# Designs tried in a protein design run: peptides against a protein of PDB entry 6IDX. Part 202

Target 1, 380 residues: chain A of PDB entry 6IDX
Amino acid sequence: KELAKLSADVTFATEFINMDGIIVLTRLVESGTKLLSHYSEMLAFTLTAFLELMDHGIVSWDMVSITFIKQIAGYVSQPMVDVSILQRSLAILESMVLNSQSLYQKIAEEITVGQLISHLQVSNQEIQTYAIALINALFLKAPEDKRQDMANAFAQKHLRSIILNHVIRGNRPIKTEMAHQLYVLQVLTFNLLEERMMTKMDPNDQAQRDIIFELRRIAFDAESDPSNAPGSGTEKRKAMYTKDYKMLGFTNHINPAMDFTQTPPGMLALDNMLYLAKVHQDTYIRIVLENSSREDKHECPFGRSAIELTKMLCEILQVGELPNEGRNDYHPMFFTHDRAFEELFGICIQLLNKTWKEMRATAEDFNKVMQVVREQITRA

## One batch from the design tools (peptide; made by RFdiffusion4, then SolubleMPNN)

Design b2_p21_2_s2 (from b2_p21_2, 10 letters changed)
Fold by OpenDDE base, seed 1:
Structure b2_p21_2_s2 (fold): chain B 380 residues (1-380), chain A 21 residues (1-21)
Amino acid sequence: as target 1 above (380 residues)
Amino acid sequence: DKAFLERRNKLLRKRQAEAAK
């Protein structure tokens, strides 16, 4: 207990480390000897002292043994561990992951998301906070090739549902630190959209052009079987498609693929449009047909609006930006659905279409409508 | 315990921001 208190002092820490005191603490953990009187209390203070000593940055985290890692991971995986030991063990794992890539690799093999999920189902917000912090650390340290797989594992409907029900909708007010960890998790999840946001459409890629054609088909030929491959479209079909792409509100109604060459939002806008068209087909068709039937210059250009809205949502959500230490603003909506960004797009495109009508906007008012919609989204 | 947790939480935020760079 006194060691744990004194370990917060840099002078004491320096002297104690110079006496190999930290090695003695690590060996106490490694031994796993439950035979000592007050073992749980002693272990909790040992782990506290270890953390306070390591926080001075005098000793590398790479000094820890595999046995030490396994003992700490064992305290996180065991169902009947003292809350004080569990909390400190989560904090040690998080610190190891953040400070060392080699320790990250070892911990990622020993700890499963399922084990961390169990610590989110408790009433202790400090345990929940450190569990999310460890998830965030694992996400941050994941290699780029594994980041999407880890994100898919962390973005599982189960994890989102547990965070929503046990953390966000819990019986306790969310503390600032939990709000920050939820913000970080959200930022890391949205940064997976960066690749698509920065991917330019290739106007020569037939598969990408077929997606734009599918948007046209869903809007105007909803009863037509997709088996009618766009065969060698006669000149009359090309002229028909140009009209349809104009009615869809693309800026380049001759070659709509050109509208997706701007990054941001690149292909992410097309992904959102396709998601809306497939998952919310009635909403998509309604928006497109309502504007395509207007002859009064008050048509809302869906294609242009979808692209600029996707870009605006990326700006509002700060897609591609690093987590800020001072921010605690998380959106509970992003824990309600697996495709939360696309669902947000679907809500916001309806809001945009409504706002356009209410303003009696024309194409010249486009930027004014987008500004009003931005204010509406940022206040919600 | 409270002072320890407050120090830890400050360090956690800092280390996350450093690890993201």
Scores: peptide ipSAE 0.371, ipTM 0.920, DockQ to the pose 0.940
Fold by OpenDDE base, seed 5:
Structure b2_p21_2_s2 (fold): chain B 380 residues (1-380), chain A 21 residues (1-21)
Amino acid sequence: as target 1 above (380 residues)
Amino acid sequence: DKAFLERRNKLLRKRQAEAAK
C-alpha cells in the first residue's frame, strides 16, 4: 500500500527502478501464487505500484515477460476476479497495447473482444471505461488488414447493443472519461468509412455502373406497368436513361458515374443511396418520384443532394480525423444500428427534402439549403 | 484510488492521442 502511494512520486520511482524494484513487482505477478491470505489486496497494490511506476516513462513496456502478459490477460478473462485487480489489469493491457506493437500482437492472441464485452455488462463504470479503452487500443494498434476484422467485430450487433444498453442507457451519469472512450470508439468506427469516402468511382467498372442502374430500376421500373417497356432502339434506351438520371437528380445526366469521381465522398455516397433504395425502398421511391414529377423548378435533385449530404456528414462526423484527447462528444445514435451512418443518411436526406420544400428552393438555392440542413443536423 | 484513477485517465487520453498519430 505505501509502495503504491510512493510510486506516484518521480523521485521515489527513479530510485526504486534503479534498485530493480519494478522487476520484483513483475515477478510477484508472474508467480500467480494465490496461497497468501491477503493475495488479492497485495496483488491490487502490486498492480497499482506497477502502473504508477510505468507511468513515469522511465522503463519501456517491452521489459515485461510473456508470463506477466498471460497473468494479466488471465485476470481479464477469469469471471471471478476482484474488481480492483480487473480494473488495473485492463489498464495494464491497454497501456501495453498502446506502447508496444510487439505487446499488441501478444495481447491480441490472449484476449478477444468477446471477453471484453463481458466487462461492459457490469454496473462498474470504471471497468466499462477500461474495457472500451482496451478495445480502442486494440483497434488503434491493429494492422490495416485486421482493422476491418475489428470493425466487423464492432459492427457485431452484440457489442453495440451492449454499449447502448449497459453504458449509454445505464442508470448512471456517464463520466467524462467514459464519454471520451465512446467518442474514440465512434471516431475509429467512422474512420472505416474513409476508404469508401476516398474511393473514386471507375466509370469503366461495370459493377459500379450496375449500382447506378439499380437505383434507376428501383425508382422507375418498380411502378412501371410492363406495357411501357420502350421499343428496341439502343439510342432510345440511352435517351431514356439520360432522362431517368436527370429525374434522379444527377449532375451528369449522360454519365452519372462522373458524379462519384469526386472524393470526398466518392463511392460512399453511392453506398448510402443504394442502402436507402434497398432498405428504405418506400422512402427512396417517394423522395425520387415526388421530385421527378415536378415541372415547377422546385425539384430537389436527389443524386446531387445525396452526394453533398454524404460529404457534409463526413465533415460533421470528421471521418478520417484522428481521435482528439480533449473531446468527449459522442453520438448515441451510432450505437443504435449496425449501419448507423447509412441510417443517419436516410434520416438526413428526408430532412433535406423537407427543408427544400419548406424553403421553396430551386437549384440556385442548393448551397443555402445545405447550410440550413447542416445547422439542423448539428443542433439535433 | 481516486487520485490514481485521475492520473491514469489523464495519461490514457494522452497515450491514445499519441498512438493514433
Scores: peptide ipSAE 0.370, ipTM 0.919, DockQ to the pose 0.932; fails the geometry check
Fold by OpenDDE base, seed 3:
Structure b2_p21_2_s2 (fold): chain B 380 residues (1-380), chain A 21 residues (1-21)
Amino acid sequence: as target 1 above (380 residues)
Amino acid sequence: DKAFLERRNKLLRKRQAEAAK
């Protein structure tokens, strides 16, 4: 207890570290010897002193043994651990993950997101905060190939639903630190959209062109069996598609693929359009057909609007930006659905279509409509 | 305990922001 207090002083910490005192603390953890009287209290103070000493940045986190990592991971994975030990163990793991890629790899083998979910189902907000902080650390330090797995783990209805129900909808005020960790988790989740946002459509990729054709099919041929997709069109068929792509509101109604070559929002806009068309088909068909049947110059160009709205949402949500240490603003809505971005797009495209009608907008008013919609989204 | 936790939380936030860079 006294050591844990003194370890906060840099002078004491320097002297204690020079006497290999930190090695003694690590060996106490490594021994796992539960036979000592007051073991839990002693261990809690040992972990406190260890954290305070390591916080001076004098010693590299890479000094820790694999046995130490396994003991700390063991305290997080055990169902009946003292809250003080659990909290300090989560803080140690988070610190290890953030400070060392080699420790990240070892910890990622010892701990699953599923084990951390159990620490979200508690009444202790500090435990929940450190569990989310460790998830965020694992996400930040994950190699790019594993970030999608972390994404999928977050998109797993379980993690988001537990956060929503036990953290966000808890019968307690959210503290500033929890709000920050929720913000960070949200930012890291949105940054998974960055790849698609920065992916240009290849106009020569037939699979990507088939998605645009599917958007056309869903809008205009909803009763037609996809098996009757009429083969490579005669000039009359190309002219018919050009009309359909004009009615869909693409800027390049001859080759709509060209509208998705701009990054941002690249392919992310096409993903949103396809999601809307498949998941909210009635809404999609309504928006398209209401505007395709007009000849009064008040048509809301769906394709252009969807692209610019996707770009706007990326700007509003700061997709690709790093987490800011000073921010605590998170959107509870993004924890309600696994496809929350696409659902937000589906809400916002309806808002855009409504606003366009209310303003009696023409193609010349497009930027004004987008500005009004931006203000509406940012006030919600 | 409270002062330790407050200091710890501040350091965690800082390290997280540093690790994101």
Scores: peptide ipSAE 0.366, ipTM 0.918, DockQ to the pose 0.928
Fold by OpenDDE base, seed 2:
Structure b2_p21_2_s2 (fold): chain B 380 residues (1-380), chain A 21 residues (1-21)
Amino acid sequence: as target 1 above (380 residues)
Amino acid sequence: DKAFLERRNKLLRKRQAEAAK
């Protein structure tokens, strides 16, 4: 207990470290000797002293043995561990993951996200905070191939739902530290959109062109009387598609693929449009047809609007930005759905279409409408 | 305990922001 208190002092820490004091503490953990009276209390103070000493940055985290790592991981994976030990063990693992790539590899083999999820279902907010912090650390230190797997594991309904139900919708105020960890988790999740945001459409990629054609099909072929004989020559078909792409509000009516060559938002805009068209088909068709039937120059260009809205949402959500130490703002909505970005897009595109109508906007008012929509989104 | 946790949480944020760079 006194050692744990004194270990916060840099002078004491320096002297104690010079006397190999950290090695003694690590050996106490490694021994696992449950034979001592008050073992749990002693261990909690040992782990406290270890953390306080290591927090001075005098000793490398790589000094720890595999046996020590296994003991700490054991306290996180085993049921019925003392809360004080569990909290300190999570904090140790998080620090190990962040400070050492070699320790990350070892810890990632010993601990599953599933084990960390169990620590989110508790009433202790400090345990929940350190569990999310360790998840964030594992995400940050994961190689690129494993980041997508972790992302997919976050997209797994279970982690998201547990965070939503046990953390965000908990009967207690969220502390600043928890809010920060939720913010970090959100930023790391949004960074998965960066790849698509920075992916240019290849106008020669047939699969990507087929998506644009599918948007046209969903909007217009559902109402096309089957009497449009398949026999209209290829030129008439091209002319028809140019008209349809104009009605869809693409800037390039001849080759809509060119509208997705600008990054940001690149292919992410097309992903959002396709999601809207498939998942919210009635909303998509309504927006397109309401604007396509206008002859009054008050048509909202859906394609252009969807692209610029996607870009705006990326800017508002700071997609591709690194987690900021000072920020604690997170969006609970992103924990409600696995495709929460696309759902947000679907809400915002309806808001844009409504705002366009209310303003009686023309194509010349486009930037003004976008500014009003930005203000509406940022105030919500 | 509270003072330890407060110091630890501050260091947590810093290290996380450093590891993100």
Scores: peptide ipSAE 0.369, ipTM 0.918, DockQ to the pose 0.927

Design b2_p21_2_s3 (from b2_p21_2, 13 letters changed)
Fold by OpenDDE base, seed 2:
Structure b2_p21_2_s3 (fold): chain B 380 residues (1-380), chain A 21 residues (1-21)
Amino acid sequence: as target 1 above (380 residues)
Amino acid sequence: MEELQERRNKRLRELQAKAAK
């Protein structure tokens, strides 16, 4: 107990480490000797002292033995562990994962995300926080293949559901530390969009061109009798498509694929547009037809707006950036929707369309509308 | 062209009426 308290002092820590004191603490954990009276209390103080000593950054995390790692991982994976030991064990594992890739590999073999999710199903917010922190650490340090696997739908859905029900909708106020870990999880998850955000459309890829054609079809052809077979009058059709792409608000009316060659937001904008068109079809068609029926200069260019809004959302959400320690702002929507980014896009594109109308904007006002929409999104 | 625009205007009115409910 006194050692744990004194270990927070850097002068004491330095002298204690110089006396090989940390090795003594690690050996106490490694021994697993349950025969001592007050073993759990002694172990909790030992782990506290170990954490405080290691937090000074004097000793490398790589000094710990495999036996020590297995004991700590054992306290997290076993159901009958004292709360105080569990909390400190989660914190130790987090620090190990963050500070050493070698320790990450060993820990990732000893523990599963499923075991960590079980520690979210408790009333103790400190345990919940350290469990999410360890999940975030594992996510951050995972190789790309494992990050994608961790992101795969079932584990993510389950994790989001548990966080939503046991943390966010809990009867307890969210502490700053928990809010930070929820923010980190959000950032790490939205960073999976970076690949699509940086993927340029290939104007020669027929499958990608067919998506743009599908956007046109959903907006304009949904009542056209299938009897207008694609056969006759290719030039009149190309001219018709150019007009339709203008009404859709693409910048390049002749070849809308060119609008998706800029990165960011690249193909991510097309993904958002297609999601809106398929999942929120009535909203999509309404937005497009409201603008396409205007004979005035107050048409909102949907295609251009969708691209620039996608880019803006990526900037606001800091897609591709590392989590910042000073931030604790998370979006509850992230935990309620499987496709939270696309749903956010769907809300924001409606806001943009509304704001455009309210401002009586023209194409010259585009940047002003986008700035107003940015302020509206960031204040919400 | 007018018939196509009329169909679009009809569909728009139907969608607006649906969104207002």
Scores: peptide ipSAE 0.183, ipTM 0.815, DockQ to the pose 0.008
Fold by OpenDDE base, seed 3:
Structure b2_p21_2_s3 (fold): chain B 380 residues (1-380), chain A 21 residues (1-21)
Amino acid sequence: as target 1 above (380 residues)
Amino acid sequence: MEELQERRNKRLRELQAKAAK
């Protein structure tokens, strides 16, 4: 107990470490000797002292043995562990994952996300916070191939459901520390969009061009009897498509693929448009037809607006940036939808279209509308 | 061309009426 308190002092910590004191603490954990009447309390203080000593950064985390890691992982995987030991064990595992790639690899072999989800189903918000913190650490330090697998796994959908039901919809106020971990989880998940955000469209790829053609088809041809597809000559069809791409509000209405060569937002904007067109078809068609039927200069260019909105959302959500330690703002929608980014885009594009009408905007006012929409999104 | 625009205008009115409910 006294050691745990004194270990917070850097002067004491330096002297204690110089006396090999930290090695003694690790050996106490490694021994696993449950024979002491006050074992749980002693172990809780030992783990506290170990954390406080390691937080000074004097000793490398790579000094810990595989036996130590297995003991700490054992305290997290066992259902009947003292809450005080569990909390400190989660914190130690988080710190090990964050500070050492070699320890990350060993911990990722010993602990599953499923085991950590069990600690979210408790009434103790501190345990819940440290469990999410460890999940976030594992997600942050995972290789790129494994990060996508973690995000797509049934475990991640289950994790979101458990967080929604036991944390967000819980009868207790969310503390700042928990709000921060929810923010971190959001940022790490949205960072998986970075690849698509930085992917340029190839204007020569026919499959990518067919997606743009599908956007046109959904907007304009979905009720046209397939029998009346006029066998009109290839040039008249191309000219008709150019008009339709202008009505869709693409900047390059001759070759809309060129609008997706800018990164950011690259192909991510096309993904959002296609999602809107397929999942929210009525909303998509309404937005397009409202602007395509206008003979006035107040048409909202959907294609341009969708691209710039996607870019703006990436900036607001900090896609491609590391989580900031000072932030705790998270979107509850992230935990209610599997495709939360695309759903957010679908809400924001409707807001943009409404704001454009309210402002009686023209194409010259585009940047002013986008500024107003940014303020509306960031205040919501 | 007018017939196509009339069809689009009809569809738009139907979608607007659906969104107002």
Scores: peptide ipSAE 0.241, ipTM 0.855, DockQ to the pose 0.008
Fold by OpenDDE base, seed 1:
Structure b2_p21_2_s3 (fold): chain B 380 residues (1-380), chain A 21 residues (1-21)
Amino acid sequence: as target 1 above (380 residues)
Amino acid sequence: MEELQERRNKRLRELQAKAAK
């Protein structure tokens, strides 16, 4: 207890480390010897002293043994009743993962996200915070293939459901530390969109062009029997499609694929448009037909607006950036929807169309409308 | 062309009436 308190002092820490004191603490954990009276209390103070000593950055985290890692992981994976040991063990694992890629690899073999989710089902917000912090650390340090595995729809649905029910809908106010960890989880999840955001459309890829054609079909031909195979397009049909692509509000209405060659937002904009067209079909068709039926200069170019809105949302959400330690702003929608980014896009594109109408905007006002919409999104 | 636009306008009115409920 006294050692744990003194270990917060840098002068004491330096002297204690120089005397190999940290090695003694690690050996106490490694031994796992429950023979001492008040072992749980002694262990909790040992782990506290170890953390406080390591927080000075004097000793590399790579000094720890595999036996030490296994003991700490054991305290997290086993149904131990001691909250104090669990809390310190989660914090130690987080610090190990953050400070060493070698330790990350070893820890990722010993613990699963499923085991950490069990610690979210408790009423203790500190335990919940450290459990999410460790999930975030594992997510941050994972290679891309493993990040995708962690982001698997089932695991993410379960994690989001548990967070929603036990953290967000909990009887306790969310503390700043928890809000920060929820923000970090959101940022790390949205960073999986970076690949699509940086993927250029290939104008020669027929499958990608067929998606643009499907957007046109949904908007304009949805009552026409699909039996009219897309391949038999006479020159008159190609000319009709050019008019339809103009009514869809593409900048390049001759070859809309060219609008998706800019990165960001690349193919991510097309993904959002297709999601809107399939999941929110009535909203999509309404927006397109409202603008296509206008003979006035107040048409909102849907295709251009969708691309620039996708780019703006990526900027607002800092897609591809590391989480900022000073931020704690998270979107509740992230925990209620599987496709939160696409749903956010669907809300924001409706807001954009509303704002465009309210401003009586023309194509020359496009940047002004986008600025007003940015301010509206960032204040909500 | 007019018949196509009329069909689109009809569909738009139906969608607007659905969104207003």
Scores: peptide ipSAE 0.254, ipTM 0.863, DockQ to the pose 0.008
Fold by OpenDDE base, seed 4:
Structure b2_p21_2_s3 (fold): chain B 380 residues (1-380), chain A 21 residues (1-21)
Amino acid sequence: as target 1 above (380 residues)
Amino acid sequence: MEELQERRNKRLRELQAKAAK
C-alpha cells in the first residue's frame, strides 16, 4: 500500500527501479501463488505500484515477461476476479498495447474482444471504461488488415450493441472518461474509411465505370428489364448517357469517372452514392428525379453534391486523424447503425437537397449552400 | 423524349406520394 502510493513520486520511483524493484513486483505477479491470506489486496497494490512505476517512462514496457502478460491476461479472462485486480489488469494491458508493438502482438494472442465485451455487461462504469480503452488500444495498434476484420466482424456489431445497451442507454450518466473512449472508438472506426477516401477512381477500370452506370440505371431505367438494354453502343445511346450524367449532376457529365479522381473523397463518394442508391433506393431516385425534372436553373447537382458532401463529412469527422485526448464528442448513430457513415451521408444529402431548395440556389450558389449545410451538420 | 420524361415524372409523383404516407 505504501509502496503503491510512493511509486507515484518520480524520485522514489527512480530509486526503487535502480534497486530492481520492478523486477520484484513482476515476479510477484508471475508466481501466481495465492499463499497469502491477503493475496488479493497485496496483488491489487502490487499492480498499482507497477503501473505508477511504469508511468514514469523510466523502464521500457518490453521488459515484461510472457509469463507476466499471461497472468495479467488471465486476470482479465477469469470471471471471478476481484474488481480491483480486474481494473488494474485492464489498465496494464492498455498501457502495454499502447507502448509496445511487440506486447500488442502477445496480448492480441491471449485476449479476444469477446472477452472484453463481457466486462461491458457490468454496472461498474470504471470497468466498462477500461474495457473500452483496451479495445481501443488493440484497435489502434492493430495492423490495417486486422482493424478492418475487427470492424467487419460480428463481434464489432455486438460490441456496438452492448455499448449502446449497457453504456449509452445505461441508468448512469456517462462520465468524461467514458465519453472520451466512445469518441476514440468512433474515430478509429471512421479512420477505416481513409483508404477509400484516398483511393482515386481509375477512369479505365470497367468495374468502377459499371458502378456509375448502375447509378444511372437505378435512377432512370427502373422499369426497363436489364435484359432489354440492347448491347449496341450506338452514338445515340452515348449521347443519352451524357444527358443522364448531366441530369445526375456530375461535373464531368461526359466522363463522370473524372469526378472521382479527386482525393479526398475519391472512391468513398462513389461508395456512399452506391449505398444510397441500393439501400435507400426510393430516396435516391426521388432526389435525382426531383432535380432532373426541373427546367429551371434551381437543380441541385446530385453527383457534385454527393462528392463535396462526402469530403465535408470526412473533414467534420476528421477521417484519417488520430483521436484527440481533449475530445469526448461522439455520435449515437455510430452505435445504432452498421454503416453509420453511409447512413449519415444519406441523412446529410437529404438535408443538402432541402437546403438547396429553401435557398432557391443555382449552380453559382453551390459553395454557399455547402457552407450552410456544414453549419447545420456541425450544430446537430 | 417526352414519353421518357412523362414516365420519370409519373415515377417521381409515385415516390413523393409514398414518402408522404
Scores: peptide ipSAE 0.217, ipTM 0.841, DockQ to the pose 0.008

